Peptides against a protein of PDB entry 3H8D. Designs and how they scored, part 212

Target 1, 122 residues: chain A of PDB entry 3H8D
Amino acid sequence: DMKRQQRFFRIPFIRPADQYKDPQNKKKGWWYAHFDGPWIARQMELHPDKPPILLVAGKDDMEMCELNLEETGLTRKRGAEILPRQFEEIWERCGGIQYLQSAIESRQARPTYATAMLQNLL

## One batch from the design tools (peptide; made by RFdiffusion4, then SolubleMPNN)

Design b2_p29_3_s2 (from b2_p29_3, 14 letters changed)
Fold by OpenDDE base, seed 3:
Structure b2_p29_3_s2 (fold): chain B 122 residues (1-122), chain C 122 residues (1-122), chain A 29 residues (1-29)
Amino acid sequence: as target 1 above (122 residues)
Amino acid sequence: as target 1 above (122 residues)
Amino acid sequence: EEAERREEEERRKRLEEWFAKRDKIPLDA
């Protein structure tokens, strides 16, 4: 239900090959997650050298974080939590609405807060 | 909710290494799945030469079938669908109750018909 | 407090391992 707490997180990352390079040579990516209560609903990745990756629960479970929110420790990681709009803005720009919509239409998306909101919007 | 249709399936498998052997040399395993509506809730594998594998949604998503029920084609595979008790009997014998219970207690199990039923039972 | 710190360390480790398996190293946020 929509009464579950919606929480959003962002973590920067680098590739192992860049680990020991000078900071300027560390091509940074960004990992985003939306948790609908304890369970992930959407995931998104911005990479320095390839198109964004969008993932939605149900369709992309194998590629998404399998840890529940508590297990991730994200709620305790300083600076990791972000505002809903900080996630949604990027999600929208990356074609997330269309991606999730398509997953819903093909019955691949598991119902979440995200799917419900989208269906309210449309 | 418990109003979703619960469906259970079983299919045999052989190891790739046994694929071209004579029938008697093909050590058969069994793959089981419980779908709670369109989504998998439990999975189980009986192997000829190792202990059973038990899997529950939420905890073991990375190891479970990622396809929704329709995508699997299981509903259309003759002889694949089994009765609830045919699944549950094996599940119980393999320690499934304890496995799922533990996953619930550690907050690793995603709520499903299975978790709900277990919590009703206990 | 010790238990809490241990739990936090374990969570951090899990997350790092999750990223590592996917050829990523998480940075401080």
Scores: peptide ipSAE 0.351, ipTM 0.567, DockQ to the pose 0.553
Fold by OpenDDE base, seed 1:
Structure b2_p29_3_s2 (fold): chain B 122 residues (1-122), chain C 122 residues (1-122), chain A 29 residues (1-29)
Amino acid sequence: as target 1 above (122 residues)
Amino acid sequence: as target 1 above (122 residues)
Amino acid sequence: EEAERREEEERRKRLEEWFAKRDKIPLDA
């Protein structure tokens, strides 16, 4: 149901190669997740040295987090949960609207809150 | 439509009588709002020296914020927007579930995202 | 409770392992 709770999370990460470098040399990436109820709807990754990765449910399931929200522990990780707009702002900047739209039009996207919202917008 | 964006806000306030006291003597209250799209659905006030105030659309319109979300400027006030759970945790603690349920059962509540969610829960 | 603490730790490890398999080390937010 589209009335499921929408929750958004962000986690910084580093590469294993940077693990033992000085903090200033630990270039951080950012992992983002949008959960539509218990299941992920969108995932996004900002990398320090390569293009953003955008992923949408249905199309990119193999590359997305397969854990349900409870299994991730994200709701209990301090500072991980972000406001919807904090996700959407980055999503939009990275071309997420077009990416999701294309996935819908090609019938690759699994219906989620995200697909429904986009279809209401267009 | 129940697919409207749900946004939550919190701002501190002080009593007029404490306006000119030293900061340590300025006991803060907290004003909370839940907006279902452009219009307020729930309002809550935590006071330092009296019981919480709970308000729901339809029943308590005369006591609730009459401005639409854009008019309030809350979206532009840094730190005002909070996560849904940050609202709900306090709402629950203050007896908000029972308050809203009673308003629904007495046919006083205007249908909102909040009423729909509660009806899905019960 | 202790059981909940253990479960929380398991969730933390599970997520960390998920990241590790993808050549990432998650940091505190």
Scores: peptide ipSAE 0.356, ipTM 0.651, DockQ to the pose 0.781
Fold by OpenDDE base, seed 2:
Parts: sequence; structure tokens; C-alpha cells
Structure b2_p29_3_s2 (fold): chain B 122 residues (1-122), chain C 122 residues (1-122), chain A 29 residues (1-29)
Amino acid sequence: as target 1 above (122 residues)
Amino acid sequence: as target 1 above (122 residues)
Amino acid sequence: EEAERREEEERRKRLEEWFAKRDKIPLDA
């Protein structure tokens, strides 16, 4: 249903090994999530020392956040919510369009707002 | 079409009379806009010294921004874009739900994403 | 209010645990 609220979030993270280092020595990663209503539709991760990770619902369910949006507490975490474009810009840069397209073509992607938007664009 | 991008913006303004006053003596107002795709769907204004103004497409076209979103330059204005909830929270506090509902019932409101959402809620 | 605070704390812990299992420590955004 296209009436579902689309919400996007970003959380920085560090590795446990960097936990007690000085701030300048902590390599930050970034975790991103797109929720189509209560459930995650896309996830991606930027890492300081490895390629970005892209995940789409249906195909990558086992690697994605399994918590519904309410269970995550993300809506209450200050500064976590981002604008759609802030997600999409990174998604595009990381090759997300092609990744999702391939997931659709292989029939691995679960239909979401993201798949609908992509199909509308192509 | 529910596939249209919904975007929300907020811009501060000052009264002309305060233009040359010290910052502490400038009373700020806030201009808000909701764009349903390229066209404005809702507008509201918070004033420092008078009641808030609420406007909805169809009913209040003559008082609302007539420029399409691209023409406004709002998408390029840093800090102007806000999250949907940042608009809706103020809209609700100012009585926007009732205002839009009345505009729908009087057949003055142009169908927009906003009218669709309201009708879904009721 | 107290119930809501407890629920919020549980949500925070749940998310933190999710990250921890994946060798990540979430920071304040």
C-alpha cells in the first residue's frame, strides 16, 4: 500500500576494538535503514575499511534488521531519522539501484515501496 | 497519484519593521510548506504576534505560494527541508486537521496527498 | 510515564544487542 509511511534512519557505529581508543582513532561506520511502514525495505552499511553493504527485503531478510520499526526505538532516537534523499543519495552512490533491480529481476525482492518506485522509474 | 514525492519545508522570516533592529529585537515568524510532487498542498505560517495561518490547496490558492517546487529553490536552500513529522506536528497543533476536513466537506479543497491521508485516517 | 520509560529502555537495549551480535557498537546519532 502506497499510503504507508516511508521513514529513513542512520546510526553511526564503531568496532568493539575501537571502543576505548581516542575519538580520532575510532573508525566510524554508518548503518542505514529504510522502513516501509513498520517493516524494513532496504538496509545499507558504510564501513571505514571495506566495501559498502546493500540489502533488500525478501532477498536479504536474514542479514537485515528483523525488528519492526517500533521495536527498534529508532523513531525516538534523537538524530537517527534522516530525509529520504539523505538515504537515496548514498544508496545510489553505492549502486543500490542496480542491486535492487537485479533482486527484482531474479524474483528475490519482496514487493515494497522501494520496488514500486524503481519500477516506476524504469 | 500516491507515488508523488512528499516534501516539506520551513523558512524563517522577520517583519520588515524589524529588518534593521538588533537580532534580539527581531521577532521571527516561520513559513511552512508541504509539496505534493511539484505543487503545494498545504501552507502554514507561525507569527510571533498573531494567530497561525493555515492554508490548503484549492481553497486558498490565492494566498499560497504559486511557484512550483523547482521554481521556489527550496530544494537547494540548506536547512529549509524538514521531516514530514516536523510539519505535521505543527499542523496538528494549529488545528490543521479540522481546517482541512472542513475544506474537504465544503468541497473547496483540491484533492492532494493531504486530503487522501486525512480521508484514510477518518 | 514510568511504563513508557521502561519500554524505551528495552527498545534501546534490543537495538544495541542487535548491533553487538554483528560486531558493532552503535553511537549517538
Scores: peptide ipSAE 0.355, ipTM 0.641, DockQ to the pose 0.795
Fold by OpenDDE base, seed 4:
Structure b2_p29_3_s2 (fold): chain B 122 residues (1-122), chain C 122 residues (1-122), chain A 29 residues (1-29)
Amino acid sequence: as target 1 above (122 residues)
Amino acid sequence: as target 1 above (122 residues)
Amino acid sequence: EEAERREEEERRKRLEEWFAKRDKIPLDA
């Protein structure tokens, strides 16, 4: 279980309403994903005009990317893959530890590498 | 992993259009679920006027019940829980083995008790 | 391989469609 490869990705996005505006008027968001093996464990979204969105497997399955890692093509998208720390830093800043902890305590979080790590951290 | 409790459930449903008809004119469907521990592994639906729907974790997450077992209240619903064989018999009749096998081979099925069992069956 | 190229394009489209359904347009990373 702890042997599965952990992979992290980041993709910038814009809203359709901004697609024809000048670059300076395109307000970018950022989509983040953590895959524990082929399956998503955490998802995070930064938006220009609303609070961050944090999602964890088990609790937020209906809101998270349902594609497995291979189906996403993320591993082949240049510049999309990021280091673990690049994900974790933002996750922590957005209250991810508390969010995941709450999901664990409420028995909503499916066991993943992330839950295992958190339980060792605490 | 193989120690998790396997629980199976069945709930009848009717089409909204039939809800005010006489009982004999209410064509019942059946909703089935397999939970591997707290998490759904398989879902199946029998309808009176269309083919059965089969769903497996990993592949069909967006179409399956997103509630964990405790949240569903199924364990507290009288008559909802069924024996494993009561689920499996219908699953097999509806082509469930082939469906799950295909999902495994396409790398879409998340590992569950059901996938493990199938791999031993074949 | 040509088959690999087609499959990669399909994966890219799937991800883009996933974003589109959520009112987002992914950009190059």
Scores: peptide ipSAE 0.353, ipTM 0.565, DockQ to the pose 0.573

Design b2_p29_3_s3 (from b2_p29_3, 15 letters changed)
Fold by OpenDDE base, seed 2:
Structure b2_p29_3_s3 (fold): chain B 122 residues (1-122), chain C 122 residues (1-122), chain A 29 residues (1-29)
Amino acid sequence: as target 1 above (122 residues)
Amino acid sequence: as target 1 above (122 residues)
Amino acid sequence: SRREEEERRRREKRLEEWFAKRDYVPLDA
């Protein structure tokens, strides 16, 4: 839908155990979100010590951010918003295309901008 | 059209006369472009010493970038790509909504993502 | 404005709580 704005965000995080450690001892992860209008379409997590986590709307709703974009405050969090390519580059590297495709083929994915774009790609 | 990627760019420029001056004596302007897929839809210039310049496809084709996005090399220029809001914020401040609306009403504007979005806003 | 700042803080808190429930501590982006 041309009316829905596609917005992408990234937030670094650490583990609770590293919260009070010196910066060099904090192992940083990265949380990524793609919002198709007000609702999350894709979520992704990069971890320093385990494989990436990929999530798509419809399939992984219980593991994804349930807050609408406005509720998250992401649009007002300095440095959180990223370019589409900054999301997609990591998404692709993590196997996101295959993950989303499988979710579509299994009828688990909710239609989003992401599913529509993938259908154009294939 | 959902298939066309909307991309925004910003490039600083200086006046030719300031080209060889010390940095403190160079007055920087800013060139902005909105590409609706491969073709420019809107262009905007901020100048240190004159009013902003607004340009829209169809009306101002002769004054706008005639190169397609790939030909410009903007996608490969580090730091040139900006978020949609970074363009729109300046566009709005410069009276871009009114400028584009007038171009639509006078039948001078070529249909673009920008014209479609404006129709949704009004 | 004061109202806008309060709303921003409220939203930030909600997101932080969401992260906390997943054993993440968000940092400044």
Scores: peptide ipSAE 0.312, ipTM 0.618, DockQ to the pose 0.719
Fold by OpenDDE base, seed 5:
Structure b2_p29_3_s3 (fold): chain B 122 residues (1-122), chain C 122 residues (1-122), chain A 29 residues (1-29)
Amino acid sequence: as target 1 above (122 residues)
Amino acid sequence: as target 1 above (122 residues)
Amino acid sequence: SRREEEERRRREKRLEEWFAKRDYVPLDA
């Protein structure tokens, strides 16, 4: 239910090809995750060289992190957890509202906190 | 209801007597607030020179911030908002669980997200 | 505890492996 804790995380990443380059030549991507209780509800990825990737539970399960929150170790990773707004701001900028809305309308989205919030917003 | 957004804030403060001293001589206190929707549910204060102050809605209304969240401007103050755990960790260390529990048992605490969570925990 | 630290490292490794499968190298947050 909606009483589950909503937690948000981000992790910067690089591509393996950039791993041994100087920092200025390591273009960082950003992986974002919204966990609705133990399970991911939304994921997004910012890439330095391609469009953002938006993923929502139900629709994109095969591309999303399948680890439960505890398995990820994210709650114990320093600096990984972010405020809801830090996620939502990027989500909005990347067209996440429309993406999730379309997933709901197509009946592909699994009901989550995110789907409920969107339905309350519209 | 428990669907209200839970938001947490902290603001450093210095003692008026230290205001014009060198930074090394300004011992900072910390003001913390938990807002359950628009209204404060818990407040705590860490002081450099006295025991922590714990305050819970209903019991300590006269000593707590009476402004609604919007009126405080905290949502617009950079760096003021903190993660729930950043509040709860300090709350626990300061004896907040016992304090709130006592307020509930004495029927002084106003029902909030905090009281509900504590009752679910015990 | 040592057990807790070991389990923490196992979890971190699982996430790293997940990233690796996607051709990502996670950095410290």
Scores: peptide ipSAE 0.312, ipTM 0.610, DockQ to the pose 0.785
Fold by OpenDDE base, seed 3:
Structure b2_p29_3_s3 (fold): chain B 122 residues (1-122), chain C 122 residues (1-122), chain A 29 residues (1-29)
Amino acid sequence: as target 1 above (122 residues)
Amino acid sequence: as target 1 above (122 residues)
Amino acid sequence: SRREEEERRRREKRLEEWFAKRDYVPLDA
C-alpha cells in the first residue's frame, strides 16, 4: 500500500527532426514519471512547442508508460532519478493538483499514493 | 503516520583544526540526516579520522540534531537534499540495518518510518 | 557484472522503444 516506495524520474528528449541538428539547435522536452512502487502513478511532459501534458493512472493509462519500473531501467539510468519535490514543483505549476483532483472526482483516477496524498491535502 | 514525507540530507563538514588550512588540506566529513516528516529519524556521520557514527531516534536523541526540519534550513540549502538511496546506501554500508534492528529489539528506538521499513524487510 | 550490464541494456532498449513510439528521442539525463 502506501508502504510502496515512491520514486521519481526525469528524462530529456528531442524530436526526431532535431536529432541531427547541432546541440544548440535542439529543443528539449522533458518527460517525468512518478512510480508508486512498480507501477506508474503520474506522468508529465514538458514540450518546447506545446502546452504541458499531465497524465494520471486510471484516467490516462493508454497514454502513459506501460512498462513497470524494472522494465524501464530508470533506476539504473544515471541522472534519471530526481527528488520528489523536483517532480511536484513542476506538477503543481502545470496544474497537476487540479488535474488529479478532477480525475478523482470524476472517478477516473486509479487509487495511488498520489491520490491518497491529495486527499490529505484537501 | 507513514504519510509523512521522507527527506534526506547531506552536508559536508571539516574538522575545527582544519578550518584555517588550505582547502586541499582540509579533510571532509559528511553529516547525513533522514527526516520523517518534521522530525529526524536517523543521523549518520562519516568522519575522516574515526569510525562512522550511526544514530537513531529514541536511542540517540541527545546526540542527534534537535531542530525540526524547518528549523534546520536544510530544505533551503542548495545541494543539501539527497535521494533516499544515497542515504540508504551509506547507512547499509555502515551497519545501519543491524544498528537500527538492535535499537528496536532493545526497545530504545522511537517508532519512525525507518523502523517500520525495517520491520517490513525482516 | 556482465549479466547486469546485459539486463541494463535490454531495459534501456525497451524504454527507448517506448519513447520512439511517441516520436521522442531520449537524451542523457
Scores: peptide ipSAE 0.311, ipTM 0.621, DockQ to the pose 0.731
Fold by OpenDDE base, seed 1:
Structure b2_p29_3_s3 (fold): chain B 122 residues (1-122), chain C 122 residues (1-122), chain A 29 residues (1-29)
Amino acid sequence: as target 1 above (122 residues)
Amino acid sequence: as target 1 above (122 residues)
Amino acid sequence: SRREEEERRRREKRLEEWFAKRDYVPLDA
């Protein structure tokens, strides 16, 4: 349903080994999520020392956040919500379009707002 | 078309009479816009000393921004774009739901993402 | 309200636990 609200979030994270280091020694990663209504449609992770991780619903359900949006508390976490373009800019830079396209073509992606938008773009 | 990108903006303004006063004496208003794809769907204005102004496409075209989104330059103005909820929170507080509903019922509102969402909510 | 605050804390904890299972420590956004 294309009438569902699209909401985007990002949360910085560190590795446990860096938790007690000084701020300058904490190498941040970034967790991103796109929620299509209550359920996640896309997830990605930027890491300081390894390739980005791209995940799409249907294909990568085992690795994606299984919590519905309300359960995550993301809407209550100050600064967590981002603009759609802030997500898409990183998504595109990391090869997300091709990743999602491949998932659609292989019939691994479940339909979401993201799949619909991509199919409309092509 | 429900696949159009929804984008929201706000810009502060001051009254002409306050233009040359010291910052502490400038009473700010706020201009808000919702663009459904290239074209404006809703507009509202918060004023420091008068009731808010609510405007919806079809009904209030003569008082609303006539520029398409690209022409406005809003996408290039740092800090102008806001989250959907930042718009909706103010819209609801100002009676926007009732205003748009009335415009739909009187057949004054042209169809937009906003009208579709409201009709889905009711 | 107290109820809302309690619900907020529960939601935050659930997300933190999700991150922890993946060896991530979330920071303030």
Scores: peptide ipSAE 0.312, ipTM 0.627, DockQ to the pose 0.724

Design b2_p29_4_s1 (from b2_p29_4, 16 letters changed)
Fold by OpenDDE base, seed 3:
Structure b2_p29_4_s1 (fold): chain B 122 residues (1-122), chain C 122 residues (1-122), chain A 29 residues (1-29)
Amino acid sequence: as target 1 above (122 residues)
Amino acid sequence: as target 1 above (122 residues)
Amino acid sequence: MKEIVVALDPVTGEPTGEQYELPQFKRVE
């Protein structure tokens, strides 16, 4: 059902070694997730010292969040939920459209709201 | 197309008579809007001294925002856009489900994402 | 590749003390 609720989340993080450093010396990263109903559709990470990580359902299931949305506790973390565009803007900048498109074309992507939107776009 | 982007907005307001009063004496209201693509689907207002106002497309067009989303400038107002649940929570508390259901049953509601979701819920 | 990180409070930006294994976002307990 493409009428499932689409929800997006972001968790900032630091490396354990940085947790007691001055704020200016904490290298911040961000973990992002797009849930299509109860299950994750897309995931990405921004790291301070390596390329962005992009993951899509079907292709990257073994690396992605295996918990359903309720199990993650994300809906109960204040400030974790973000607007769709806050996710999409970063997704696009990181090459997410091309990544998901390739996954669709290679028959690796599980159909989700994300794949449907992309297929409508292209 | 039920794949149109759903976007929600909230604008606080005060009564003109309160604009020069002390902050504690400014009675704040809230204007809410749900846009189904470029056009409004639902609108509501919380007032400090009267019952909530609920409006749905088709039934209440003459009282609702007549501008498309771009014309409103809401997407360019910092902090105006809110999460779906931030709208829905208030909508439900104000009797929005019953209001929209009645509008559907009386054939007054224009089909929107909101009507589709409600019809799936009931 | 898996990495352990310390989650920050999305509002305050301060470390929460919670550790997660990425990319799975599995809490370390």
Scores: peptide ipSAE 0.381, ipTM 0.642, DockQ to the pose 0.782
Fold by OpenDDE base, seed 4:
Structure b2_p29_4_s1 (fold): chain B 122 residues (1-122), chain C 122 residues (1-122), chain A 29 residues (1-29)
Amino acid sequence: as target 1 above (122 residues)
Amino acid sequence: as target 1 above (122 residues)
Amino acid sequence: MKEIVVALDPVTGEPTGEQYELPQFKRVE
């Protein structure tokens, strides 16, 4: 649906235990979200000490952000919104295309802009 | 075509005559571009002393940037790339939807992501 | 699995003091 705005967000984070450590000892992670209109379509996390986490709407609803975009406050967080490619580049690198494809093939994925885009490519 | 990356850029400019004036006497304009993959799809200009200029591929080719995206160097200009909504908000405010629609109806517009999106909405 | 994290300012990189439960990104109140 070309009607819906596609918006992407990124929030860096650290573990609570690292909160008061020197910068060099703070291991950063990143939380990413893709919103297809008001609703989340994809979510992704980079962690310093474990493999990336990929989540897609339909399949992973219970693990994903349950707030609509406005409720998250992400649109009001300075620097949180990122360009589509800033999300997609990481998504692709982490195997997101294959992950979403598998979700589609197993009928677990809810149709979103992301699923439509993938199906258009394949 | 969902395959092509949609990228948007904004560059502020001043008139040559204002180049050496005090900041308060330098009237800024803004140049905007939408690239559908490597090729420009829409261009827009906000001027301090005249109406906005709207340009669409096909209709306004001779007035638009003739360089492909990589040739422009815009991708390497810090702060030049903007979010899609940052472009669209201005585009809509300046009557871009109607402008592009007219170009489509008069068969002057070259098909782009922008034309497809509009046709999907209407 | 759930994890509590401290959000950093996306611009400055400094801790904001906000804590979130991941992956839901639920603010810890």
Scores: peptide ipSAE 0.383, ipTM 0.657, DockQ to the pose 0.723
Fold by OpenDDE base, seed 5:
Structure b2_p29_4_s1 (fold): chain B 122 residues (1-122), chain C 122 residues (1-122), chain A 29 residues (1-29)
Amino acid sequence: as target 1 above (122 residues)
Amino acid sequence: as target 1 above (122 residues)
Amino acid sequence: MKEIVVALDPVTGEPTGEQYELPQFKRVE
């Protein structure tokens, strides 16, 4: 459904052990989410000391955010919502295109706005 | 072309006559633009003392920004880029849906991402 | 693999006090 609103969010985070350290010693990560309407389509995480995590709807449902967009409260978190490109740039750098493509080809991906866009890109 | 990047921008403006007045006397307007790839698809202006101005590609080309996105420098202006919804919310409030629909039906609108989305909305 | 993280304010970068289990983004505190 092309009329569904695409919304993107980012939440920075640190490890609990770092929360009381000096800023320079707080190794930061980022949690990203792409919502296709009320439901998550893609999720991504950048970590300071491990490879990026990429998740796509259908394939990775059990690992992805279970809450619908409204339930997450993300829309009410100041600064959490980001531009599509701010998500896509990182997604691409992390190999997200290939990851989603593989999920589509293996028929593991649930159809979303993201899958549709990728298919139009190819 | 569904793979074209949709980017939205907003620039506040004041009337030339107000530029040297006290801040409280500077009535602010807002200039909005939706770029479908490098080319403008929609343009909108909010004014303090006159009705909103709505412009759509094809119909209003002569009144819209003539520069491609890169030429505008908007992508390099801090704070100029806005979320799609920040544009759409104002667009809707200003009657943009009806305006674009009318332009499509009269065959004045150039096909853009915006026209495609509207047709999927109807 | 799941881990607990402390969310930062997206603007200020300061810890918000909220803890989430990742990757699910499930609030735990």
Scores: peptide ipSAE 0.378, ipTM 0.658, DockQ to the pose 0.735
Fold by OpenDDE base, seed 2:
Structure b2_p29_4_s1 (fold): chain B 122 residues (1-122), chain C 122 residues (1-122), chain A 29 residues (1-29)
Amino acid sequence: as target 1 above (122 residues)
Amino acid sequence: as target 1 above (122 residues)
Amino acid sequence: MKEIVVALDPVTGEPTGEQYELPQFKRVE
């Protein structure tokens, strides 16, 4: 349903070992999520020491956030919600378009707003 | 085209007469805009001393921003871009759903992302 | 592949003390 609200979130994180280090020594990562209504459609992680992780609904369900949007508490976390473009920019840079496209072609992707938009783009 | 990027912006303003007053005496208004790709789809204004103004493309073109998104410079104005829900929340509170619906029914509204979404909602 | 991380405040960037298991974003209690 195209009327579903698309919401995007970002949570920065550090490794536990860096928790008490000086700021410059805290290697920061970012967890990103795209929710298509109550359910996650895409997930993405930037890590300081390994390649980005890309996940799409259907294909990667077991690794993605299992909570619906309300259960995550993300909507109530100050500063967590980000602009659509803030997600998409990173998604694109990480190869997300190709990743999602491949998931669609392999019949692994569950239909979401993201899959629909990609199909409109192509 | 559903692939067009939907972007929302908010700019606070004060009345010229309040420009040099103390902050507490500056009655603030807000200008809101929804851009469907490069072109404005909806515009909205909150005023401190009069009812909200609602404008939709097609019907209110002459009163709406005449510049395309790039020409406005809004994308380059720090803090101007807002979340979709931040626009929609105010739009709804101001009676925007009914306003847009009426514009559609009267054949005044130009087809936009907004009109399409409303038709999906109904 | 799972990893435990410490969440930062999205605004201040300071550690919140909350730990999550990624990629699931499951709160560690």
Scores: peptide ipSAE 0.383, ipTM 0.662, DockQ to the pose 0.760

